Peptides against a protein of PDB entry 6RO1. Designs and how they scored, part 50

Target 1, 216 residues: chain A of PDB entry 6RO1
Amino acid sequence: LGKEIEEYIHKPKYCLPFLQPGRLVKVKNEGDDFGWGVVVNFSKKSNVKPNSGELDPLYVVEVLLRCSKESLKNSATEAAKPAKPDEKGEMQVVPVLVHLLSAISSVRLYIPKDLRPVDNRQSVLKSIQEVQKRFPDGIPLLDPIDDMGIQDQGLKKVIQKVEAFEHRMYSHPLHNDPNLETVYTLCEKKAQIAIDIKSAKRELKKARTVLQMDEL

## One batch from the design tools (peptide; made by RFdiffusion4, then SolubleMPNN)

Design b2_p14_3_s4 (from b2_p14_3 with K1M V3L F6Y)
Fold by OpenDDE base, seed 2:
Structure b2_p14_3_s4 (fold): chain B 216 residues (1-216), chain A 14 residues (1-14)
Amino acid sequence: as target 1 above (216 residues)
Amino acid sequence: MKLGEYEIDRKPLK
């Protein structure tokens, strides 16, 4: 259910208006969970599909993420990696494909204007940690319907199921909701988007290392 | 800047 909501909220048509500087977002790339980061800016990149010649715009958000120190040494050629659980890590501005946003918070941080100094970037990590302490039940999310204005009937059905499920979880265990079909159609659309992104990926990587999902 | 200064902003960019 959470993943099904993610498939809507990370769509550029819905999330771009909410990618203001200071917005808290979660970033996940396959098995790499960066946790909460902070939006610095976003950009639209023109991409030409190699087979159709059609312009397929790629949306890249620069997110201040907690990265492993090992990944920083190779940051020019290798994708950033999240800090290990026991590692302090370092906050870095990472270019991220918008579809890698797993959550968008209602919280916007005040951030330093100059993020070049390490101390300024690390101050943002301290701010995230302070916000997390203020929200013991988790950092608040934007509401996909009420805040983000998503009118998709598929999402409404997912939310209704979540609400019904939360209501039922107080009574009976998880096993029997068969609505796999809506997940399959979303997975197929995701697979097609992933193919389109992979072709575009080669051109963007030449200029800037962008955090992306690798094709499964 | 105080650490952890934030706003709740549920509005899109205009």
Scores: peptide ipSAE 0.562, ipTM 0.929, DockQ to the pose 0.687
Fold by OpenDDE base, seed 4:
Formats: structure tokens, sequence, C-alpha cells
Structure b2_p14_3_s4 (fold): chain B 216 residues (1-216), chain A 14 residues (1-14)
């Protein structure tokens, strides 16, 4: 159900207006969870659909992410990887496809103007950690309806199902709810976005390594 | 700039 909401939130139509500098966002690429990062900038990339010749714009957001030191060495050829649990890691500006944003916070950080110095980037990590301490129940999210203005009936149905499921979980032990299976069908819409991005992956890789979902 | 200074911003870019 959380993944179903994600499928609406990460759509450029809805999220682009909220990708201001300093915005906290979660980035996930398949099995790689970067956790909370900070938006630096976003850009529209022209893409041509290979089969139709239609212009299909791609949106790349530059996000400060906690990366492994190994990622820094291979950054020219390989996608960034999240810092290992036992590793301090380093904050890096990583170009991320917008559909890899798993959450968007209502929080905007004040960030250094110059992010070239390592110390400035690492100060942002400290700031994220301080914000996390202030929100023990988790960093607050933008409301997809009230804040982001998503009017899609599919989303409303998902939210209603989440609320009904949560109500049932609190009322009865989880043992009897067969509705866990319906969560899988909405993952198909993510696959369609991934197909449209597949062509642009080739062009963007030539200029800069962009975080992308691997071909499922 | 103090560590962890933030604002709550629920508004889209104008």
Amino acid sequence: as target 1 above (216 residues)
Amino acid sequence: MKLGEYEIDRKPLK
C-alpha cells in the first residue's frame, strides 16, 4: 500500500513543484535504499522515444545522498551505492531519476551555497540527523492530496484501503486478511515508467552516471 | 548556519 502511494508521488506531474533546494527526499533504487537525502537542483532532459519519435522529457533531480566510498571510486562508470552500515560514507551530489523518489518531506533544510567542499556536504548529513532526532516518529511527509494536490481517484482508493487495513490490523490480529495480494498489481505502473526511461538511460549515461532502476 | 535548521514548506514552486 505504501508502494502504491509512491507510484503517484514520484510522478513528475505531482512532485516537480516540490523539488525546491533543501527539500528532504527519500531515494530508493531497487535494493539500494539511500534513506533521506536533500534536493540540490532538478533538470528537464529532452528525450526522444525511440519507437514513436515523440518527445518524452526525463526529469533528473540532483540529490545529496550518503554514498559509500566505493561509489566515489566508480562514480564515472557505476551507479552510486548507499553507505554500508559500518561505514561513515560521504555525502555526494547524485543525479537521480525523479521516479526513484520514494518519499517527499514537508521539511526543507537550509543548505550551504557551495557544496564543493566535503565539509559542507558532510554538514548536511549532520543536519539531516538533527532533523531526524526532532521527529522520533519519522520525518514528516507531504500530504499527497492536501499538499501535493493529487486528485487521482486511484490514489483516493489506495488511501481508503490503507485506512481500512490499518483499522483492521488494530482491531484483529493479522492472521486472516487475504488482501495482501492486491498490493502487487500497482507495481506494474512503475514498470511502464521504467520502460519509457530505458531509452533515455542510454543518452544520460553518456554525460553523467544517473541513478536508475535496473531493467526488471 | 546552525545544524538542523529547517522550515516546513508545504507549498509548490510558484
Scores: peptide ipSAE 0.561, ipTM 0.928, DockQ to the pose 0.688
Fold by OpenDDE base, seed 5:
Structure b2_p14_3_s4 (fold): chain B 216 residues (1-216), chain A 14 residues (1-14)
Amino acid sequence: as target 1 above (216 residues)
Amino acid sequence: MKLGEYEIDRKPLK
């Protein structure tokens, strides 16, 4: 269910108005989970589909992400990799396709105006970590309906299912409802199918975007 | 800037 919500919130028509500088966002690219980063800027790039001549606008958001130092030493052609859990990493401004945003927070950080100095970028990591300490249950998300104004009936049905599931989880002290496992398994399967469809669409788009990220 | 200064902003860009 969370992944079904992700398929709505990462759509440019919904998320672009909320990609203000300092906005906390989660970035996930297939197996690479960058966790929480901070929006620096976004740009609309005109992409011409080579086969149709149709303008398919690519939306790129510059996100300050914790990257592995090893991935940064390798040539500008290699995609940044997330820092390992035990690695300090380095905060880098990474151009990210908007569809790679897995979550958007209601939190906006105050960020340094100049992010060229390493110390300024690393200060933002400390700020993210400080915010995470303030939210032990997780950094608060934008509400897709109430905050983002998504009126899609498919999303409303997903939210209603989540709410009904949560209500059932909290109202029944017996964690042993076999329907809970079935709903989790169905949510995971549907989430996996949504990932697979998204991954397939991303691979098709990555084949185009790796070529354009080398030109960026 | 103090570390971890933030605002809750639920508003879209105007």
Scores: peptide ipSAE 0.561, ipTM 0.931, DockQ to the pose 0.704
Fold by OpenDDE base, seed 3:
Structure b2_p14_3_s4 (fold): chain B 216 residues (1-216), chain A 14 residues (1-14)
Amino acid sequence: as target 1 above (216 residues)
Amino acid sequence: MKLGEYEIDRKPLK
């Protein structure tokens, strides 16, 4: 269900108006979870689809992310990697395709105007950590319907299922509903099929998009 | 700037 919501919110049609400087966003690229980063800027690149001659706009958001120091050495040729759990890491401005945004916060940080100095970038990491301390239940998200204005009936059905699931989880311990395994397995299978169809479409697009990140 | 200074902004760009 969370992944089904992600598939709506990361669409440029919905998320671009909310990618203001200082916006907290969560970035995930396949197995690489960068966690929470901060939007610096976004750009629209026009790309010509090789096979259709149609201009498909690519949207790239520059995000301050906690990266491994090893990834910085290869920054010209290799994609940034998230800092290891045991690593301090370094905050870097990373160009991120908008579809890699897994969450968008209602929080906007005040950030330094000049992010060229390392100390200014590291101060943003400290600010993220201070915000996380203020939200023990997690950094607050934009509401997909009420804040982002997503009117898609598919999303509304997903939200209704989440709310019904949460209500059941809190009103009846999940352990007592034998249909929960079936609903989880069906939601996991449908999420996995949607992941597989979207991973196949994204692998077709990521074979294009990894190629497109190398062209950036 | 104070560390962790933020606003709650639920509005789109105009």
Scores: peptide ipSAE 0.559, ipTM 0.930, DockQ to the pose 0.711

Design b2_p14_4_s1 (from b2_p14_4, 4 letters changed)
Fold by OpenDDE base, seed 3:
Structure b2_p14_4_s1 (fold): chain B 216 residues (1-216), chain A 14 residues (1-14)
Amino acid sequence: as target 1 above (216 residues)
Amino acid sequence: SERIEKATIYVPAP
């Protein structure tokens, strides 16, 4: 169900308007989870493969991601790899296909104008970490219906199934299905994200008031 | 877009 929602969110028709510089996005490429990064820019690449009649334009988003330092040394031949959990890593601007965006946040950061200096890129990591501290239950996501304006009936049915599943799951605590824990964590994260969007809008309003008070 | 701005939470850089 979470993956089914992701398939709608990463569609260029829906997500491109939200891919402004400073937007927090989560990037996952196959087995490589980069976690949360920051949008720098996006570009349209015309994949004119002459032989496939599907002129689906590829969209590439430049995302500032925490990369392994080892992958940066091999950057001439190998794709960037995510930093290990215990590794500091290095923030690098990585071109990412838009369909590799697993999540899009409501949060938009102010980013340095010049990301060529390592220190400027690393300052953005500190900003992400500060946002993560302010949102202990997770960085707030864009609502696909209310925020992104997705009117697709397939998505509405998926969301209704998620909500009905959440309601059943909270109403029936006794079913020890181990696959429920993964869906529970996604569904609790979404219901909690909706509550947390209200709470986190209040806490971010408070935190924005605190940050505005600390800058005063 | 007004929708995008309503949905967006701006966080200053620390």
Scores: peptide ipSAE 0.495, ipTM 0.923, DockQ to the pose 0.637
Fold by OpenDDE base, seed 2:
Structure b2_p14_4_s1 (fold): chain B 216 residues (1-216), chain A 14 residues (1-14)
Amino acid sequence: as target 1 above (216 residues)
Amino acid sequence: SERIEKATIYVPAP
């Protein structure tokens, strides 16, 4: 169900308008989880499908990601690798195919204009870490329907199934499965996150309105 | 877009 939602979010028609500089995105490439990074820019590349000769546009997003230092030494030829959990790593701008974005956040950071200096890139990591501290239950996601405006009936059916599953989980706690408690805590955290997002969006909307009023 | 701005939480740089 989560993967099915991701398939809709990854469609350029829906996600491209939200891929502005500073947007938080989560990047996963097969077994490599880079975690949360920051969009720098995106580009459209012409790709020719080998079998049909049809132009299939590839969308590449440059994302500032925490990479292993080892992968950077070979960066001319090797794909960037995520930093190990115990590694500091280094923030690098990595070209990522849009379908590798596992999540898109409501959060947009102010980023330095020049990301060539290491210190400027590392400052963005500090900003991500500060956002993660502010959102202990997880960085807020864009709502695919309300925020992204996806009207696809297939997605609505998936969401209804998720909501019905969540509702069944909440209404009939299957008592004693310890694995279910972990899923429940994740779902409760997700629900609490959704409430906290609505609250934080309201407060930030108020704060923006206040900041806009102070600039007037 | 108004939709994007309504959906977006801006966080200043530290």
Scores: peptide ipSAE 0.496, ipTM 0.922, DockQ to the pose 0.613; fails the geometry check
Fold by OpenDDE base, seed 4:
Structure b2_p14_4_s1 (fold): chain B 216 residues (1-216), chain A 14 residues (1-14)
Amino acid sequence: as target 1 above (216 residues)
Amino acid sequence: SERIEKATIYVPAP
């Protein structure tokens, strides 16, 4: 279900208006999870569909991502790799196809005008980490319907299935399976977390300043 | 657009 929602969010017709400089986005390329990065800019590339000869525009977003130092050595020939968990890594501007965006945040950061200096790129990582500290339950996402305005009936059906599944999980009496109790406790915690994030997002939207995030 | 601005949380520079 989460993946089905992702298939709508990463579509250029929906996400491009939100890909402003400083927008937080999550990037995943196959097995490589880069986590949260920051949009620098995007560009439209001409592409020709191999089978039809039709113009199929490719959208490339430049995203500041935490990359492994090993991947930087081969950056001329190899795709960037995410930093290892215990690795400090280095923030790099990576060209990413828009369909590799797994999530788009409500958060938009200030970014330095010049990202050529390493210190300027690393300052953005500190800003991401600060946002993550302020949102311990997760960085707030754009709502695909309310925020992004996606009217697709397929997405609405996915959301309805999620809501109906959640409702069924809460309405079924806990069969005395101890394994179910752990899953339900995790689901309730996740639901409470989602409510708390939604509340925090509302207060942040009202405040429009991080200075008031210390009250949350 | 108004929609984008309503959706966005701005984080000032450090």
Scores: peptide ipSAE 0.504, ipTM 0.925, DockQ to the pose 0.653
Fold by OpenDDE base, seed 5:
Structure b2_p14_4_s1 (fold): chain B 216 residues (1-216), chain A 14 residues (1-14)
Amino acid sequence: as target 1 above (216 residues)
Amino acid sequence: SERIEKATIYVPAP
């Protein structure tokens, strides 16, 4: 269900309007989870499918990501790798295919105009970490229907199933289903993400009100 | 777009 929602969100027709500089996005490439990064820019690349000659436009988003320092030394030939948990890492601008965006946040940061200096890139990491502290439950996501305006009936059915499942989980303490632990770990992550989005939207509405009050 | 701005939460740089 989460992966099914992701398959809609990462479609260029839906996500491109939200990929402004400073937008928080989550990047995953196969087994590599880069976590949260910041959009710098995007570009359309012409791609020709080798077998059909059909023009399949590729969209590349430049994302400032926390990368392993080891991967940066080999950057001429190797794909960037995510920083290890215990590693400081380094913030790098990485070209990412748009379909590798696993999540898009409601949050947009102000970013330095010049990201060539390491200090300017690392300042953005501090900003991400500050946002994560302000949202202990998780960085708020764009709502695919309300925020992104996705009208696809397949997505609506997926969301209805998620909501019905969440409602059923809250209304029925199914104490006895042995598959509950695996479903609970997936649904606690999702329900926590949804509660966290709602809490986070409230806290940011408060923080926006506080930041606007401190500017008044 | 008005939709994008309504959905967006701006966080100042520290």
Scores: peptide ipSAE 0.496, ipTM 0.923, DockQ to the pose 0.633

Design b2_p14_4_s2 (from b2_p14_4, 6 letters changed)
Fold by OpenDDE base, seed 3:
Structure b2_p14_4_s2 (fold): chain B 216 residues (1-216), chain A 14 residues (1-14)
Amino acid sequence: as target 1 above (216 residues)
Amino acid sequence: SARIEAATIDVPAP
């Protein structure tokens, strides 16, 4: 279910409008979880499929990521690797295929204009860590429907299934009620209330984050 | 534009 949502949000047609410089994004490449990084820029690469003559546009986003120091020494030939949990690592600008974005945050950071100095890149890590401290329940995500505007009926069905599963997981005794339609309409109303509570909690968290920023 | 702006939380530099 979470993975099915990721399959929608990482599609260029949905995520590209939100990949502004400073946007927090989570990057995962197979087994390598880089965690939260910051968008620097994105570019469109045209790949010509040799057999179809069709230009399949590949999108590459440059993301400032916490990389292992070992991967930096071999950076000319090897893909960047994430910093180990106990390693300090180093912030590097890494070209990432857009489909490797596992999450997109509502948060956008200020980034230095010049990311060539190590100190400027490491200052962004301090900013990410400060955001993580402000959001102990995790960095706020863009809503795929309300924020990103995804109209796909498949995604709406996935979200409804997630909400119905979460509701079933919390409401264990309703397994045998033959009024599945009434449970679906009550789950839709309670899902709408949970969306409204989640949106209100996000607005309250946005308002608290803005209020905590007005106190800084 | 307006939807993206409403969804975004800008965090100042430290």
Scores: peptide ipSAE 0.151, ipTM 0.748, DockQ to the pose 0.632
Fold by OpenDDE base, seed 5:
Structure b2_p14_4_s2 (fold): chain B 216 residues (1-216), chain A 14 residues (1-14)
Amino acid sequence: as target 1 above (216 residues)
Amino acid sequence: SARIEAATIDVPAP
């Protein structure tokens, strides 16, 4: 279910409008989880499929990621590796294929104009850590329907299944009331209420984050 | 885009 949602979110036709400088994104490459990084920019590269001659455009996003210092020494020939949990790591601008974005946040950070100095890159890590402290339940995600505007019926069915699963997990076994329709309508209403509570908690967290930032 | 702005939370530099 989560992976099926990722398959929609990372599509260039949906995510590119939200890949502004400072946008928080999660990056995963196979078994490597980089966690939360910050978008610097994106570019479209022309790629030619070797067998069809068709132009398949590659979208590359430059993301500021916390990388292992060991991987940086070999960075001329090897792909960047995520910093170990116990490691300080170093923030590096890494070119990432857009399909490796596992999540997109509603949060957008201010980023320094010059990311060549190490201190400027490390200041962005401090900003990510501050956002993580402000959002103890996790960094807020863009809603794929309401925020990103994805109209795909396959995605709507996946979301309905997630919401129905969450509802079944939090609802005590409602006794044998045979009206499946009432359970679906209650699941849709509780899903809409969970979206509305997430949106209202997001607006309250936006207001609280703005208020806490006016106090800093 | 008004939709992107409504969805966004801007966080200043520390």
Scores: peptide ipSAE 0.154, ipTM 0.759, DockQ to the pose 0.640
Fold by OpenDDE base, seed 1:
Structure b2_p14_4_s2 (fold): chain B 216 residues (1-216), chain A 14 residues (1-14)
Amino acid sequence: as target 1 above (216 residues)
Amino acid sequence: SARIEAATIDVPAP
């Protein structure tokens, strides 16, 4: 179910409008999970399909990611590797194919105008960590229907199945499976996260309106 | 434009 939603949100026709500078995105490449990074920019590259000669545009997003320092010492031809859990790492601007975006946040950070200095890149990591502290249940996601405007009937059916599963779980508490408590706590956290995202969006919109009124 | 703006939570620099 989560993976089926990912297959929609990473499509350029849906995600490109949300790839503004400062947008939080999650990047995963095969076994390499970079976690949360920040969009710097995106570009459209002309690509020709080798078999049909059809123009298939490649979308590349430059994402500021926490990379292993070992991967930075290896030649400009080696793919960046994610920082190990216990490693400090270094924030680097990495060109990422748009289909490698596993999640898109509703959160957009302010980013320094010049990301060439290491200190400016590392300041963005501090901002990500501050957002993670503000959202202990997880960084808020864009709603694929309400926020991203995806009209695909396949996605609507996936969401309806999730909602119907969540409703059946709540209506029939299987009293004794310890794995169900973990799934219930994840579904309650996800439902509470969705409510807390709606409330936090309302509160941040109110707080922004108040801050704009105090600066006037 | 309006939908994207409504969906975005801007976080200021620390």
Scores: peptide ipSAE 0.127, ipTM 0.720, DockQ to the pose 0.627
Fold by OpenDDE base, seed 4:
Structure b2_p14_4_s2 (fold): chain B 216 residues (1-216), chain A 14 residues (1-14)
Amino acid sequence: as target 1 above (216 residues)
Amino acid sequence: SARIEAATIDVPAP
């Protein structure tokens, strides 16, 4: 289910409008989970399919990712590798194919104008970590329907299956286990906190938009 | 677009 949603959100047709500088994105490359990084920019590369001569444009996003220091030494020849859990790592700008984006956050960070200095890149890691602290339940995602505006019927069916599965989990009489009620209460509190954060941010944005209109 | 704006949470620099 989560993977099926990922297959929609990483499509250039849907995600490109949201790949602004500072956007938090999650990057996975095969077995390599980089976790959360920050979009620096994106580019469209012309690619020609060798067999059809059809133009198949490749979209590359430059993402600030936490990389292992070992992989950086070989960065001219080898793909960057994610930092190990126990490793400090280093923030690097990594060119990532758009289809390797596993998640897109509603959060946008301020990024330094010059990312050449290590300290400027590492400051972005501190900002990501601060966002993670503010969102203990996980960094907020863009809603694929409401926020991204994906109208694909396949995605709607996936979401309906998720909702129906969640509803079946909620309605299943085996959930009279008091331990499940605690997990559900935590999940409901989490969902409610996410809704309350989304509502409070909509209000804060309305207030900020009003303040900007009063200053013009 | 209004959609992107409505979805976006800007976090200032620390």
Scores: peptide ipSAE 0.148, ipTM 0.734, DockQ to the pose 0.593

Design b2_p14_4_s3 (from b2_p14_4, 6 letters changed)
Fold by OpenDDE base, seed 2:
Structure b2_p14_4_s3 (fold): chain B 216 residues (1-216), chain A 14 residues (1-14)
Amino acid sequence: as target 1 above (216 residues)
Amino acid sequence: SELIEKSTIYIPAP
């Protein structure tokens, strides 16, 4: 179910409008989980499908990611690797295919205009860590229907199945499946995140209104 | 778009 939602969200026709500089995105490439990074830019590349000769546009997003320092030494030839859990790592701008975006946040950071200095890149890591502290239950996600405007009936059916599963899980506590407790904790976190998004959106709407009033 | 701005949470740099 979560993966099925991801398959809609990472489609260029839906996500590209939200890939502005400073947007928080989660990047995963196979076994490599980079976690949360920040969009710097995106580009459309022409690609030719080898079998059909059809132009299949590739969308590449430049994402500031926490990378292993070991992978950066060989960065001319090797793909960046995520920092190890115990490693500080280094923030690096990594070109990422848009389909490798596992999540898109409602959060957008102010980023330095020049990301060439290491200190400017590392300041963005501090900003991500501050956002994570502000959202202990998880960084707020864009709603695929309400925020992203996805009208696909397949997605609506997936969401209905998730909601029905969540409702069944809440209405019938399956008391004894330890795997269900993990799913329940994830769903509670997601539900709490959805509440916290609504509250944070209300506070930010108020804060924007106040900031706009202080600029008037 | 108005939808993007309504859904976006802006966090200032520290």
Scores: peptide ipSAE 0.411, ipTM 0.885, DockQ to the pose 0.614
Fold by OpenDDE base, seed 5:
Structure b2_p14_4_s3 (fold): chain B 216 residues (1-216), chain A 14 residues (1-14)
Amino acid sequence: as target 1 above (216 residues)
Amino acid sequence: SELIEKSTIYIPAP
């Protein structure tokens, strides 16, 4: 279900309008989870499929990601790797295929105009960490229907199944199905994220109103 | 797009 939603969100026809500079995005490549990064820009590249001659446009987004310092030393030949939890890492601009975006946030950051200095890139990491503190239950996601305007009936059916499953879990607390605990922990994290997004959107709206009131 | 701006949460730089 979560992966099925991801398969819609990462499609260029849906996500490209939201890939503005400063947009928070989550990047995953196979086994590598980079976590949350910040969009710098995107580009369209022409690709020709070697076997069919069909034009398959590749969309590349440049994302500021926390990378391991070890991968940066080999950056001329090797793909960037995510920083380990215990590692400070370094923020780097990494070209990422758009289909590797696992999530898109409602949050946009103001980013430095010049990202060549290390200090400017690391300031963006501080901004991401501050956002994570403000949203302890998780960084707010764009709603694929309400925010992104995805009208696909397949996605609507997936969301309806998720909502029906969540409703069933809340209405039937007594099924100690051990398979429910793993799904419950994933759905409680998502539901808690959704409740806390609503609370934190209210708090951030209040904070924006306070910041606008302090400028008056 | 108005939809994009309505859904967007802006966080100032620290």
Scores: peptide ipSAE 0.397, ipTM 0.883, DockQ to the pose 0.616
Fold by OpenDDE base, seed 4:
Structure b2_p14_4_s3 (fold): chain B 216 residues (1-216), chain A 14 residues (1-14)
Amino acid sequence: as target 1 above (216 residues)
Amino acid sequence: SELIEKSTIYIPAP
C-alpha cells in the first residue's frame, strides 16, 4: 500500500511542481536509504526510448543528501552511499532520478545560495535535524490528493483500501496480533502528526505573519 | 500555484 502510493507520488507529472529549491524529499535507491534530503534543483534530460525511438524525458533532481565519507572517495566512478547511522557523514549534492523519491514533504527549507563550502552544506543538515525535532512523530508529507492534486482513480482506490483496512483494524480490537500494536502506534502517530502539522502550519503561518508585520 | 503555497510549510533559516 505505501509502495503503491509512492508509485504515484514519484511520477514527474505530479511531483515536478513541488520540487522547488529547499523542498524536503526522501531518497531511496535500491537498498540504500538516504533518508531526508533537500532539493537544490531539477533538470529535464532528453532520453530516447531504446525500443521505439520516442523521446522519453528523464528528470534528474539534485538533492543534498547525507553521504558516507567512504563513498565520496569513489564518487568519480561509484554511486553515492548513505552515511551510516553512527557516522556524521557529509552533505553532498547528488543527482537523483525523480522515480527514486520515496516521499515529498510539505516542508521547504531555506538553503544557502553557495553549496560549494562544506560548512554551508552541513548547515542544511542542522536545519533538517531541527525540522525532525519539531516533528518528532515524523516530517510532514504532502497529501497526494489534497496537496498534490492527483486525480488518478487508481490512487483513490489505493487510499480507500488503506482507509478501509485502518477502519477494519480499529473495529476488531480483539485480534491480539502483536503486529497490530506496531501498526496502531504508526497510525496513531500519523493521526497525531496530521493534527500537529495542522497546528504547526497555523503557528508557522502566524509566526510568519508576525515577522512580516514587524518588518513593515 | 495557490495549491503549492497552501500545502507548503516554510521553515526560516536558523
Scores: peptide ipSAE 0.409, ipTM 0.882, DockQ to the pose 0.596
Fold by OpenDDE base, seed 3:
Structure b2_p14_4_s3 (fold): chain B 216 residues (1-216), chain A 14 residues (1-14)
Amino acid sequence: as target 1 above (216 residues)
Amino acid sequence: SELIEKSTIYIPAP
């Protein structure tokens, strides 16, 4: 179910409008989970399919990611690797194919204009960590229907199945299935994230209203 | 778009 939703979200026709500088995104490449990074920019590349002669647009997003220091030494020849759990790592701007975005957050950070200095890149890591502290149940996601405006009937059916599953889990509190606890904690996290998004949007609206009131 | 602005949570740099 989560993977089926991902197959819609990472499509350029849906996600590109949301890939503004400072947008939080989650990057996964095969077995390499980079976790949460920050969009710097994106570019359109033209690719000619060898068999069709058709030009398919390839989209590359530059994402500031926490990389292993080992991968930085070989960065000219090898793909960046995620920082190990036990290392600090270093924030690097990594070109990422748009289909490798596993999640897109509602959160957008203010980022330094110049990311060439290491200190500026590391400041963004501090900002990500601060966001993670503010959202202990997880960084808020864009809703693919309500926030991203995806009208695909296949996605709507997937979401309905997820909601029906979540509702069944909440309506049957007596299933002490330990696998239910993991999914329940994910669903509770998602529900709490939805509450926290509504709260954060309200606080941001209040803060914008206060800033607008201080300008009046 | 209005959807993007309504859905976006802006967090200042610390």
Scores: peptide ipSAE 0.406, ipTM 0.884, DockQ to the pose 0.589

